# Peptides against a protein of PDB entry 4Z5W: the designs that were tried, part 57

Target 1, 305 residues: chain A of PDB entry 4Z5W
Amino acid sequence: IPDVFLELNKLWYFSAQSNLFNGEMPRSLSNSRSISLLSLRNNTLSGQIYLNCSAMTNLTSLDLASNSFSGSIPSNLPNCLRLKTINFAKIKFIAQIPESFKNFQSLTSLSFSNSSIQNISSALEILQHCQNLKTLVLTLNFQKEELPSVPSLQFKNLKVLIIASCQLRGTVPQWLSNSPSLQLLDLSWNQLSGTIPPWLGSLNSLFYLDLSNNTFIGEIPHSLTSLQSLVSKENAVEEPSPDFPFFKKKNTNAGGLQYNQPSSFPPMIDLSYNSLNGSIWPEFGDLRQLHVLNLKNNNLSGNIP

## One batch from the design tools (peptide; aimed at target 1 R41 A89 S113 K249)

Design b2_p23_3_s4 (made by RFdiffusion4, then SolubleMPNN; from b2_p23_3, 13 letters changed)
Fold by OpenDDE base, seed 5:
Structure b2_p23_3_s4 (fold): chain B 305 residues (1-305), chain A 23 residues (1-23)
Amino acid sequence: as target 1 above (305 residues)
Amino acid sequence: SVEEAIKKAQEEAKTNEFGITTE
């Protein structure tokens, strides 16, 4: 990318995604006073991520996903006082989340999907201080770590939590009960154990639940038949979606389906590939908004209602 | 067993990007 952004003093949106750009981010871009949205996703950019937050006073969205950046996560990002959305997916950091992110009050949406992030306990302890955090994607990190169950963890405004494919151990963490606005939960493809907690059915905004491919035991909580978002058409508050798309691969050979917003996901309960027992509750018939109920590959018995 | 099938699927998931991502 050429170092010409000093001349582009009115540039508000720069999208150069899905190109063949290589080398480092140009210094003039890292010092742009005008840029609000910056997307360089799916390139071959390298070096360290550096942004001059004192200069980049209009920066609101940053997508650097799927690049060859190296080094640490830039600890100065919280100084970008308007920065709301960050996509750092598929950047191999091999790092922990910086302690400075405790001060990241502008942050609303964060993805580190497949970014070799380490220490989930530290990550969650830091990120709980981000009071405006609504979307958190941590898929393909924290390999074989334990999902912390510390009840003091609080994500009060969390709407989307995705921590899939981490081989995480532990149980469904009780601190999620402190997130009453949770709409989408994906904890699939882990090594989570124990029972599915009944308090999940008290998350009235939860329309998408994926607990598939874990080691859960016991009965399906009857409280899941009372998920209010799936019983009635509540006005899904069209909250501003993250400026980055979501992807879900259904099959190994199929390209991932793109979802531009969390509301584009079908209302779903996926408990497949566990060791759940007992019956299918007839009261699943009350979930009039449910599009997908996946209970396959369990130890369920009785009649199908 | 279902448990062995889950373990195998989880091992295969190390190479397969299962779940929701942003990439």
Scores: peptide ipSAE 0.469, ipTM 0.846, DockQ to the pose 0.823
OpenDDE base, seeds 1, 2, 3, 4: peptide ipSAE 0.454, 0.417, 0.417, 0.448; ipTM 0.811, 0.810, 0.812, 0.810

Design b2_p23_4 (made by RFdiffusion4)
Pose (drawn by RFdiffusion4):
Structure b2_p23_4 (pose): chain A 291 residues (1-233, 242-249, 256-305), chain P 23 residues (1-23)
Amino acid sequence: IPDVFLELNKLWYFSAQSNLFNGEMPRSLSNSRSISLLSLRNNTLSGQIYLNCSAMTNLTSLDLASNSFSGSIPSNLPNCLRLKTINFAKIKFIAQIPESFKNFQSLTSLSFSNSSIQNISSALEILQHCQNLKTLVLTLNFQKEELPSVPSLQFKNLKVLIIASCQLRGTVPQWLSNSPSLQLLDLSWNQLSGTIPPWLGSLNSLFYLDLSNNTFIGEIPHSLTSLQSLVSKPDFPFFKKGLQYNQPSSFPPMIDLSYNSLNGSIWPEFGDLRQLHVLNLKNNNLSGNIP
Amino acid sequence: SDELDEFLEEQEESVPGGGIYTS
């Protein structure tokens, strides 16, 4: 990509995604005062990611995903004070999230999917301090690590939480109850154990719950039949493993408890869930009748 | 082009596992 961005001082939107571009991002792009939306994803771009945050005061959305970059996660990123969305998926950082991210107060959306992020314990202790974070994708990282049960963790405004296919040990942590506005929760494809916490039924905005492919035991909590959003009625897309979904509401309401060791019966009170589109209880130890 | 199509297909096939993810 040519180094001409000093000359293009009115450029607020640049999208070069899904091309064959390689090499580093030109330094003038890293200094662009006017750039607001930048999408370079799905190229062969490489090198240490460098962004001058004193210079890029208009940067609001950054998508460098699915590229050949290496090095660390830039620690100066919280200083890009208008930056609201970062898609860093499929960049092999082989690194931890910098502590400075606790100061990233403009951030509302973050994806480190399949990015070789280590130490989920430190990553979550840091990111809980980003007060405006509404969506977090940590899928395909933290391999075989433990999902922290430390009760001090609070993600207050969190709407979407996805940490799948990490083979995480531990249980569904109670501190998730500190995210009362949670809409979409995906903990699937992990090694999670224990029972399914009844408090999940207390999440009034939750419409999509994917607990599939874990080691969960015990009963289906009765509270799931009283889930409010299941009983009664911005750009950074998601892919389901790939089928694209543009926003969290693009996912039909779902309960997927499949591929676990769950026992007991199916509650008749599930009939109260009139807004439920998908119920997947396959590959469990469930017994009794079908209500 | 064919080169661009092959590259994009490799990118799509490189995602392991399951669940919701981003690219």

Design b2_p23_4_s1 (made by RFdiffusion4, then SolubleMPNN; from b2_p23_4, 10 letters changed)
Fold by OpenDDE base, seed 2:
Structure b2_p23_4_s1 (fold): chain B 305 residues (1-305), chain A 23 residues (1-23)
Amino acid sequence: as target 1 above (305 residues)
Amino acid sequence: SSELEAFLAAKEASVPGQGITTL
């Protein structure tokens, strides 16, 4: 990418995604006063990520995903006072979340999907201080770590939590009950154990639940038949979605389906590929907004309602 | 147990997939 962005003093949106750009990010781009939205995703950019937050006073969205960047996560990003959305998916950091992210008040949406992030306990302890954080994606990190269950963890404004495909151990953490606005939860493809907690059915905004491919035991909690978002069409105020899309693969050989907004996911309960027992509750018939109920490959018995 | 690890490994091998990502 040429180093000409100082001349582009009216440039507020720069999208150069899905090209063959290589080398480092231009220094003039890292110092742009005009840019609000920066997307360089799906290129071959390299070197250390550096942004001059004192110059980049208009930066609101940053998508650097699927590049060959190296080194640590930039600790100065909280100084970008208008920065709301960050996509760092598929950047191989091999790092922990910086302690400076405790001060990241502007942050609303964060993805480190498949970014070789380490220490989930430290990551969640830091990110709970982000008071405006609504979307958190940590899929394909923290390999074989323990999912912390510390009740003091609090994500008050969290709407989307995705921590899938980490081989995480532990249980469904009680601190999620402190997130009453949670709409989408994906904890699939882990080694989570214990029972599915009944308090999940008290999350009235929860329309998408994926606990599939874990080691959960016991009965399906009856409280899941009372999920208010799946019983009635609540007028969910469409809050502004993240500036980055989500992807779900049905199979490793299938291309990922793209979802531009969390609301584009079908209303779903997926408990498949566990060790759940007992009956299927007939009251799942009350979930009139439910599109997908997946209970396959469990130890369920009795009648199908 | 080694049997649970073998069951989990067989389960991972039988249904290749992953959760939601952003790329």
Scores: peptide ipSAE 0.538, ipTM 0.858, DockQ to the pose 0.236
OpenDDE base, seeds 1, 3, 4, 5: peptide ipSAE 0.535, 0.561, 0.428, 0.538; ipTM 0.874, 0.860, 0.833, 0.855; seeds 3, 5 fail the geometry check

Design b2_p23_4_s2 (made by RFdiffusion4, then SolubleMPNN; from b2_p23_4, 11 letters changed)
Fold by OpenDDE base, seed 1:
Structure b2_p23_4_s2 (fold): chain B 305 residues (1-305), chain A 23 residues (1-23)
Amino acid sequence: as target 1 above (305 residues)
Amino acid sequence: SAELQAYLQKLEDSVPGQGITTL
């Protein structure tokens, strides 16, 4: 990309996604006073990510995903006082979340999907201080770590939590009960064990629950049949709209489907590929908004109601 | 219930190879 962004002093939006751009991010772009939205995703950009937050006073959205960037996560990003959305998916950092992110009060949506992030305990301890954080995506990180169950963890404003495909150990963490506004939870493709906790059914905004491909045991909590968002449409909760799309594969060999908004996901309960036992609750029939109920590949018994 | 049976009948046999990602 040419280093001409000083001349573009009125540039508010720059999208150069899905091109063949290589080399470093232009220094004039990293110093742009006018830019609000920067998307360079799906290129071959390299070097370290550097943003002059003192210059980039209008920066609100940053998408650098699927590039060949190297080095550490930029610790100065919290100094970008208007920066709300960050997509760093598929950047191989091999790093921990910077402690400076405790001060990242402007942050609303963060993705490190497949970014070789390490130390989930530190990451969650840091990110809980981001009081405006609504969307957190940490899929394909923290390989074989333990999902912390520390009850002091508080994500009060969290709407979307995705920590899938990490091979995480542990149980469904009780600190999620401190997120009463949670709409989408994906903990699929881990090694989570124990029982599914009944308090999940108290998350009145939860319309999408994926606990599939874990090692959960015991009965399906009856409280899941009373998920208010799946019973009625009356509670239209503010949907998080991050400036980055989501992807879900239908199968191992298919391309991912793109979902531009969390609301584009069908209302779903997926508990498939566990070791759950007992019966299917007839009261799942009360979930009038449910589009997908996946209970396959468990040890369930009795009649299908 | 007939509705629950309809949800179970709509289950795709296909298994996602991973959870939700952003690329």
Scores: peptide ipSAE 0.502, ipTM 0.866, DockQ to the pose 0.242; fails the geometry check
OpenDDE base, seeds 2, 3, 4, 5: peptide ipSAE 0.484, 0.502, 0.478, 0.473; ipTM 0.847, 0.855, 0.848, 0.845; seeds 2, 3, 4, 5 fail the geometry check

Design b2_p23_4_s3 (made by RFdiffusion4, then SolubleMPNN; from b2_p23_4, 10 letters changed)
Fold by OpenDDE base, seed 1:
Structure b2_p23_4_s3 (fold): chain B 305 residues (1-305), chain A 23 residues (1-23)
Amino acid sequence: as target 1 above (305 residues)
Amino acid sequence: SEELEKYLKELEESVEGQGITTM
């Protein structure tokens, strides 16, 4: 990318995604006072990510995902006082979340999907201080770590939590009960164990629950039949709209589906590929907004209601 | 059993689910 962004002093939106750009991010771009939305996603950009947050006072969204950037996560990003959305998916950092992110009050949406992030305990301890954090995507990180169950962890404003495909050990963490606005939970493709906790059914905004491909045991909590968001339409909760799309791979040879917003996900309960036992509750029939109930590959018995 | 672990692994590989990601 040419170093010509000094002349572009009125440039508010720069999208150069899905091109063949290589080399480093131009220094004039890292110092742009005008840019609010920056997307360089899906290129071959390299070097260390550096943003002059003292200059980039209008930066609200940063998408650098699917690039060949190296080095540490930029610890100065919390100094970008308007920066709300960060997509760093598929950047191989091999790093922990910086301690400076405790001060990241502007942050609303963060993705490190497949970014070689380490130490989930430190990451969650840091990110809980982000009071405006609504969307957190940590899929394909923290390989074989333990999901912390520390009850003091608190994500008060969290609406979307995705920590899939980490091979995480532990149980469904009780600290999620402190997130009453949670709408989407994906903890699929882990090694989570124990029982599914009944308090999940108290998350009245939860329309999408994926606990599939874990080692959960016991009965399906009856409280899941009482998820208010799935009973009635009246809870049209304002959904977080991060500036980055979500992807879900289908089990078929068809390419991954793109979801531009969390609202584009069908209302779903997926508990498939566990060791759950007992019966299917007839009261799942009360979930009139539920589009997908997936209970396959469990030890369930009795009648199908 | 090793066969069950292999079948589960083949099932994990054939069920190419990664959960939700960003890119």
Scores: peptide ipSAE 0.463, ipTM 0.810, DockQ to the pose 0.303
OpenDDE base, seeds 2, 3, 4, 5: peptide ipSAE 0.457, 0.471, 0.406, 0.449; ipTM 0.801, 0.826, 0.754, 0.785; seeds 2, 3, 4 fail the geometry check

Design b2_p23_4_s4 (made by RFdiffusion4, then SolubleMPNN; from b2_p23_4, 9 letters changed)
Fold by OpenDDE base, seed 1:
Structure b2_p23_4_s4 (fold): chain B 305 residues (1-305), chain A 23 residues (1-23)
Amino acid sequence: as target 1 above (305 residues)
Amino acid sequence: SSELEEYLKKLEESVPGKGITTL
């Protein structure tokens, strides 16, 4: 990308996603006072990510995903006082989340999907201090770590939590009960064990639950039949709209589907590929807003209601 | 356009087949 952004002193939005741009991010872009939204996603950009946050006073959104950047996660990003959304997906950091992110009060949406992030305990301990954090995507990180169940962890404003495909051990963490605004939870493709906790059914905004491909045991909590967002439309809380899209394959052999916002996901309970036992509750029929109920490949018995 | 179809196909192929991602 040419280093010409000094002349573009009124540039508010720059999207150059899905091109063949290589080399480093232009220094003039890293010092742009005017830019609010920056997307360089899906290029071959390299070098260290550096942003002059003292200059970039209007920066609100940063998408650098699917690039060949190297080095550390930029610890100075919390100094970008208006920066709300960060997509660092598919950047191979091999790092922990910086301690400076405790001060990242502007942060609303963060993705490190497939970014070789390490130490989930430290990551969650740091990110709980981000009081405005609504969307957190940590898929394909923390390989074979333990999902911390520290009850003091608090994500009060969290609406979207995605920690899929980490081979995480542990249980569904009790600290999620401190997130009453949670709308979407994906913990699929881990090694999570224990029972599905009944308090999940108290998350009145939860319309999308994926616990599939784990090692959960016991009965399906009856409280899941009372998920208020799936009973009635009246509690449609404003969904977080991060400036980055989500992707999901319908199955391992399918193409990926793009979802521009969390609300584009169909209302779903997926508990498939576990070791759950007992009956299917007839009261799942009360979930009139539910589009997908997937209970396949469990040890369930009795009648299908 | 054929370029858009090829782009969409490349996106689809790049999605991990296990859980939600942001690529």
Scores: peptide ipSAE 0.563, ipTM 0.903, DockQ to the pose 0.550
OpenDDE base, seeds 2, 3, 4, 5: peptide ipSAE 0.455, 0.500, 0.452, 0.440; ipTM 0.832, 0.863, 0.832, 0.821; seeds 2, 4, 5 fail the geometry check

Design b2_p23_5 (made by RFdiffusion4)
Pose (drawn by RFdiffusion4):
Order: structure tokens, then C-alpha cells, then sequence
Structure b2_p23_5 (pose): chain A 291 residues (1-233, 242-249, 256-305), chain P 23 residues (1-23)
């Protein structure tokens, strides 16, 4: 990509995604005062990611995903004070999230999917301090690590939480109850154990719950039949494993408990869930009748 | 009756399980 961005001082929107571009991002792009939306994803771009946050005061959305970049996660990113969305998926950082991210107060959406992020314990202790974070994708990282149960963790405004296919040990942590506005929860494809917490049925905005492919035991909590959003009625897309979904509401309401060791019966009170589109209880130890 | 038929239909038509990621 040519180094001509000093000359293009009115450019607020640049999208070069899904091309064959390689090499580093030109430094002038890293200094662009006017750039607001930048999407370079799905190229062969490489090198240490450098962004001058004193210079890029209009940067609001950054998508460098699925590229050949290496090095660390830039620690100066919280200083890009208008940056609201970062898609850093499929960049092999082989690194932890910098502590400075606890100061990233403009951040509302973050994806480190399949990015070789280590130490989920430190990553979550840091990111809980980003007060406006509404969506977090940590899928395909933290391999075989433990999902922290430390009760001090609070993600207050969190709407979407996705940490799948990390083979995470531990249980569904209770601190998730500190995210009362949670819409979409995906903990699937992990090594999670224990029972399914009844407090999940207390999440009034939850419409999509994917606990599939874990080691969960015990009963289906009765509270799931009283889930409010299941009983009664911005750009950074998601892919399901790939089928594209543009926003969290693009996912039909679902309960997927499949591929666990769950026991007991199916509650008749599930009939109260009139807005439920998908109920997947396959590959469990469930017994009794079908209500 | 209708709630039981709908629950049965959801169980019969359950799709394959998957996980969500980004590109």
C-alpha cells in the first residue's frame, strides 16, 4: 500500500480488505489525522503493527484481522481516543494483552479470535476495566488454560461474550452474573465442568446461549425455562463454525446444551419459552418423558 | 397441546452445534 496518506488529508474511509497486499502498513497511514474507518483485513500485511495515536485522532474502527502481522499487541492503542472497535482476529501475536488496555475507555468492541493470546487470567482482569466494552471475542486462544473463577471480575455493560474452542478447564464462573445485560454467551467447545448455574436464567436480555461441547454434568437448571428474552419479545460481523452474521441479533434465539453429560428430564416449563427458535439438547444423558 | 407439539418440533429440528468466531 503506497505511502501517500499525508497527501490524502481528507480521507476518512479506507477499505482495502480481501486483496493480496503485502508488506507493512505505510507509516503515513499510521499518521493519518483524518482516517476514521480503516479496514485492511484479509491481506498478507506484515511486521509489527504501529499506530501513532497522537496523530490518528479520528480513528474509530480498525480491522487488521486475518493478516501476517507479528510482534506484540500495540500498547499505545488506548491513546487513540476515538477508537471504538478493533478486529484483531487471526493475527498471531503469541502474546498477552498489555496492561494499558485497562485504560481503553473508548473501546466498545474487541476481537482477538484465533490470535494466540495467552493467559486468560490476566486478559480478563485487564479488560474488565474497559467500562464501555459491549462485545468481546476471545475464541481460539488460551489453549487448555483455566477459566478464572476469581470473583473480583466485573464486565458491567457486556452484551456479547464469546470465548469458544479454547479447551478451557473450570466451571461457568459466577462473576459472569455481573454482566446483567448479556445478550449472547458462547462458551462452547471447551473442557468446562461442574453443573450449569441456575443464575443464568436470571439474565433478562440473554437470547443466545451456547454451552455445547463441554464436560458439564448435573441437571438443566429450571431457571432456563423462565428466561425473559426467550419468554417474551455498528459494523464488525461474526462467523459461525463459515456463515456470516452481521450483528448479535442476526442469531436466532437459541439454547444449545449439546455434547455434555447433563441428566434429569426436560422441564414442561420450556413451553413457556415462546420466542425460542433453537433448542439443541443432543448428546446428553437426559431421561424421563418428553413434555 | 400446541406447546407440546412445538417443543417436539424444536427437538426434532435441532441443528448441528457450532461456535462463533471472527475473520
Amino acid sequence: IPDVFLELNKLWYFSAQSNLFNGEMPRSLSNSRSISLLSLRNNTLSGQIYLNCSAMTNLTSLDLASNSFSGSIPSNLPNCLRLKTINFAKIKFIAQIPESFKNFQSLTSLSFSNSSIQNISSALEILQHCQNLKTLVLTLNFQKEELPSVPSLQFKNLKVLIIASCQLRGTVPQWLSNSPSLQLLDLSWNQLSGTIPPWLGSLNSLFYLDLSNNTFIGEIPHSLTSLQSLVSKPDFPFFKKGLQYNQPSSFPPMIDLSYNSLNGSIWPEFGDLRQLHVLNLKNNNLSGNIP
Amino acid sequence: SSASERLTSLLENAPDSGFIETD

Design b2_p23_5_s1 (made by RFdiffusion4, then SolubleMPNN; from b2_p23_5, 10 letters changed)
Fold by OpenDDE base, seed 1:
Structure b2_p23_5_s1 (fold): chain B 305 residues (1-305), chain A 23 residues (1-23)
Amino acid sequence: as target 1 above (305 residues)
Amino acid sequence: SEKSARLQSLLDNAPESFYITTE
C-alpha cells in the first residue's frame, strides 16, 4: 500500500479488505490521528505490526486478519486507549500473549484464531484482567495443551468464548461459571474429557453451546433442558457486535459460512461425537427457542421420548 | 405430544458439526 495517508487528515474509516496489497503496513496509517476503524483483512501485508498508539488516539477497531505479518504481537496495543476490537486471525505469530495485555482496559473483542498462539494458561491469566472483554476467539491455537481449570480465573463480562479445534486436554473449566453473561460457548474439536458439568445449565444467557467432537463421558446434565435463553425469547440479551465476521468451518480448507454477528447463529446445543451415555431428556422439547439439537454419535440409550 | 414431536424433529434434522473461526 502506498504511504499516502498523511494527507488524509479526515480519514475515519479505511477498509481495503480482500485486495492484493503487499509489503509493510504504511507508516502514515500507523501514525493516523483521525482513523477510527482500520481493516486490511485478507491481503498479503508483511513485516512486523507496529502502531503508534500515542498518535492513533481515535483507533477503535483493527482488523489485520489473513495477512503475512510476522514477529511479535505488538505489546504497546494497550496504549491505544480507544482500541476495542482486534482481529489478528491467521497471522502466524508463534508467540504468547504479551504481559502488557493485563492493562488492556479498552479491549472488548479479541481474535487470534489460527495465529499460532502458545501457552493457553498464560493467555487466560493475562486476558482475565481485560475487564471489558466480551468476545474472545482462540480457535486453532494451543495445540495439545491443557485447558486450565484454575478456579481463580474470572471473565466477568465474557459473552462469547470460542476455543475450538485446539486439541486441548482437560475438563470444562469451573472458572466459566464465573461468566454469568456467557451467550456463546464453542469448545468443539478438542480432547476435553470428564463429565459435562451441571452448572452450564445455570448460564441463563447461553443460547449456543458447542461441545461436539470431544471425549466427554457420563449423562447429559438435566440442567441443560432448563437453559433460560432457550425456553423464552424475553431473555434475549443484546450481543456484542465485534467489527469482524465469524465463520463456521468443518475444516481449515473448507469455505466457511459467514456470520456478521454472534446473534446470527441459530440457538444450538451440540454434544455430538462424544461418549455420552444415558437417556435423552424429554424436557429438551420444552426449549422452544432451540433450533439445533445435535446428540449424534454418542452412547445414548433408550427411546427418544 | 407436541413436545415429543418437536424433540424428534430436532434430533432428525441435526446438521453436521462445525467450529467457529474469524478467518
Scores: peptide ipSAE 0.609, ipTM 0.950, DockQ to the pose 0.875
OpenDDE base, seeds 2, 3, 4, 5: peptide ipSAE 0.565, 0.596, 0.596, 0.575; ipTM 0.945, 0.951, 0.950, 0.945

Design b2_p23_5_s2 (made by RFdiffusion4, then SolubleMPNN; from b2_p23_5, 10 letters changed)
Fold by OpenDDE base, seed 4:
Structure b2_p23_5_s2 (fold): chain B 305 residues (1-305), chain A 23 residues (1-23)
Amino acid sequence: as target 1 above (305 residues)
Amino acid sequence: SEKEERLRSLLENAPESFYLTTE
C-alpha cells in the first residue's frame, strides 16, 4: 500500500480487503488521527504490526486477518483508547496474549482464529479483565492444551465464545456459568471430556451451542430442552455485531460459508460425534426456534421420539 | 404428534458439523 495517507485528514474508513497489497503497513496509516475503521484483511502484508495508538485516537476497528504479519502481538494496542474490534485471524504470531491486554477496556470483539496463539490459561486470565469483551474467537490455537476450569474466571459481558478445533483437553468450564449473556458457544472439534453440565440450559440467551466432535459422556442434560432463547423469540437482542465476518468450516481446507453477524446463525444444538448415552428427550420438540439439532454419532439408545 | 414429527425431522435432516472461524 502506498504511504500517501498523511494528508487524508478526513479518512474515517479504509477498506482494502482482498487485494494484493504487500510489504509493511504504511506508516501514514499507523499514524492516522482520523481513521476509525481499518481493514486490510486478505492481503500479503508483512513485517511487524505497529500502530501509533497516541496518534490513532479515532481507531475503533482493526481487521488485519489473513496477512503475512510476523513477530509479537502489539502490546500497545490497549493504548488505542477507542479500539473495540480486532481481527487478527490467520496471522502466525507464535505468541501468548500480551499482559497489557488486561487493561484493554475498549475491547468488545477479538479474534485470533488460527494465529498460533499459545497458553490458553494465560489468555483467558488476561482477557477476563476486558470488561467490555462480548466476542472472543480463539479457534485453531492452543494445540492440545487444557481448557482452564478455574472458577474465578469471569467474562460478565461475553456473548460469543468460539474456541473450536484446538484439540483442547478438560471439561466444559464452570466459569462459563458466570456469562449469563452468552448467545453462542462453540467448543467443537476438541478433546473435551466429562459430562455436559446442566447449567448450560440456564443460559437464557444461548441460541447456538456446538459441542460436537469431543469426548463427552453421560446423558444429554434435560435442561437443554428448556433453553429460553430456543423456546421463544423474545431474546433477539439486536446487538452490534463484530466488524468481522464469521465462517463455518467443515475442515481447514474447505471453503467456509460466510456469516456477517452471529445473529444470522441458525439456532442450533450440535452434540454430534461424542460418547453421549441415554435417550433423546422428546422435549427438544418444544424448542420452536431450534433450526438444527444434531445428535448423531453418539451412544444414544431408545427410539427417536 | 406435531412435536414428535418436528423433532424427527430435525434429527433426520441434521447437517454436517462445522466449526466457526473468522478466516
Scores: peptide ipSAE 0.629, ipTM 0.959, DockQ to the pose 0.866
OpenDDE base, seeds 1, 2, 3, 5: peptide ipSAE 0.611, 0.583, 0.597, 0.580; ipTM 0.955, 0.953, 0.954, 0.950

Design b2_p23_5_s3 (made by RFdiffusion4, then SolubleMPNN; from b2_p23_5, 10 letters changed)
Fold by OpenDDE base, seed 4:
Structure b2_p23_5_s3 (fold): chain B 305 residues (1-305), chain A 23 residues (1-23)
Amino acid sequence: as target 1 above (305 residues)
Amino acid sequence: SEKAKRLQELLENAPESFFITTE
């Protein structure tokens, strides 16, 4: 990308997605006072990510996903006082979340999907201090780590949590019950065990639940048949979506279906590919807003009601 | 019942499982 952005005092939006841009991010762009939305997703940009947060006072959204950046996660990003959305998917950091992110009060949406992030315990301990954090995507990280169950973890404003395909061990963490605004939970393709907790059915905004491809045992909680978001249409709070797309994938190499907003996901309960037993609750038929119910490949017994 | 029929249709037509990414 040419280093010509210094004179562009009216540049508020720059999107150069899915191009062949290589080399480092232009210094004039990393010092832009006017830029609000920056997307360089799906390029071949390299070097260290550096943003002059003291200059970039209008930066609200940053998408650098699917680039060849190297080095550490920029610890100064919390100094970008208006920065709300960050997509760092498919950047091979091989790093932990910086401790400075405890101070990231502007942060509302964060993705590190497939970014070689390590230490999920530290990551969640840090990110719980982000009081405005609503969307957190950590898919394809933390390989074979244990999902922390520490009850002190609090994500009060969390709406979207996606930690899929990490081979995570542990149980569905009780600290998620402290997130009453949770709308979408994807913990699929892990090694999570124990029972599915009944308190999941108390998450009145939860319209999308994926616990598929785990090692859950016991009965399906009857409380899932009473998920209010799946009974009635009333609570689709049109909150500002993350400025980055989501993708449903079967595997890491497949092209995904693109979803521009979390609200565009069909209302779903997927508990498939577990070791769940007992009966299928007839009351799942009462979930008028439910589009997908997947209970395949379990140890369920009795008749399909 | 209509509810039981709908539940059966949902279970039979359940898609493959996908995980969500941002890439």
Scores: peptide ipSAE 0.595, ipTM 0.947, DockQ to the pose 0.872
OpenDDE base, seeds 1, 2, 3, 5: peptide ipSAE 0.583, 0.283, 0.585, 0.576; ipTM 0.946, 0.810, 0.948, 0.942

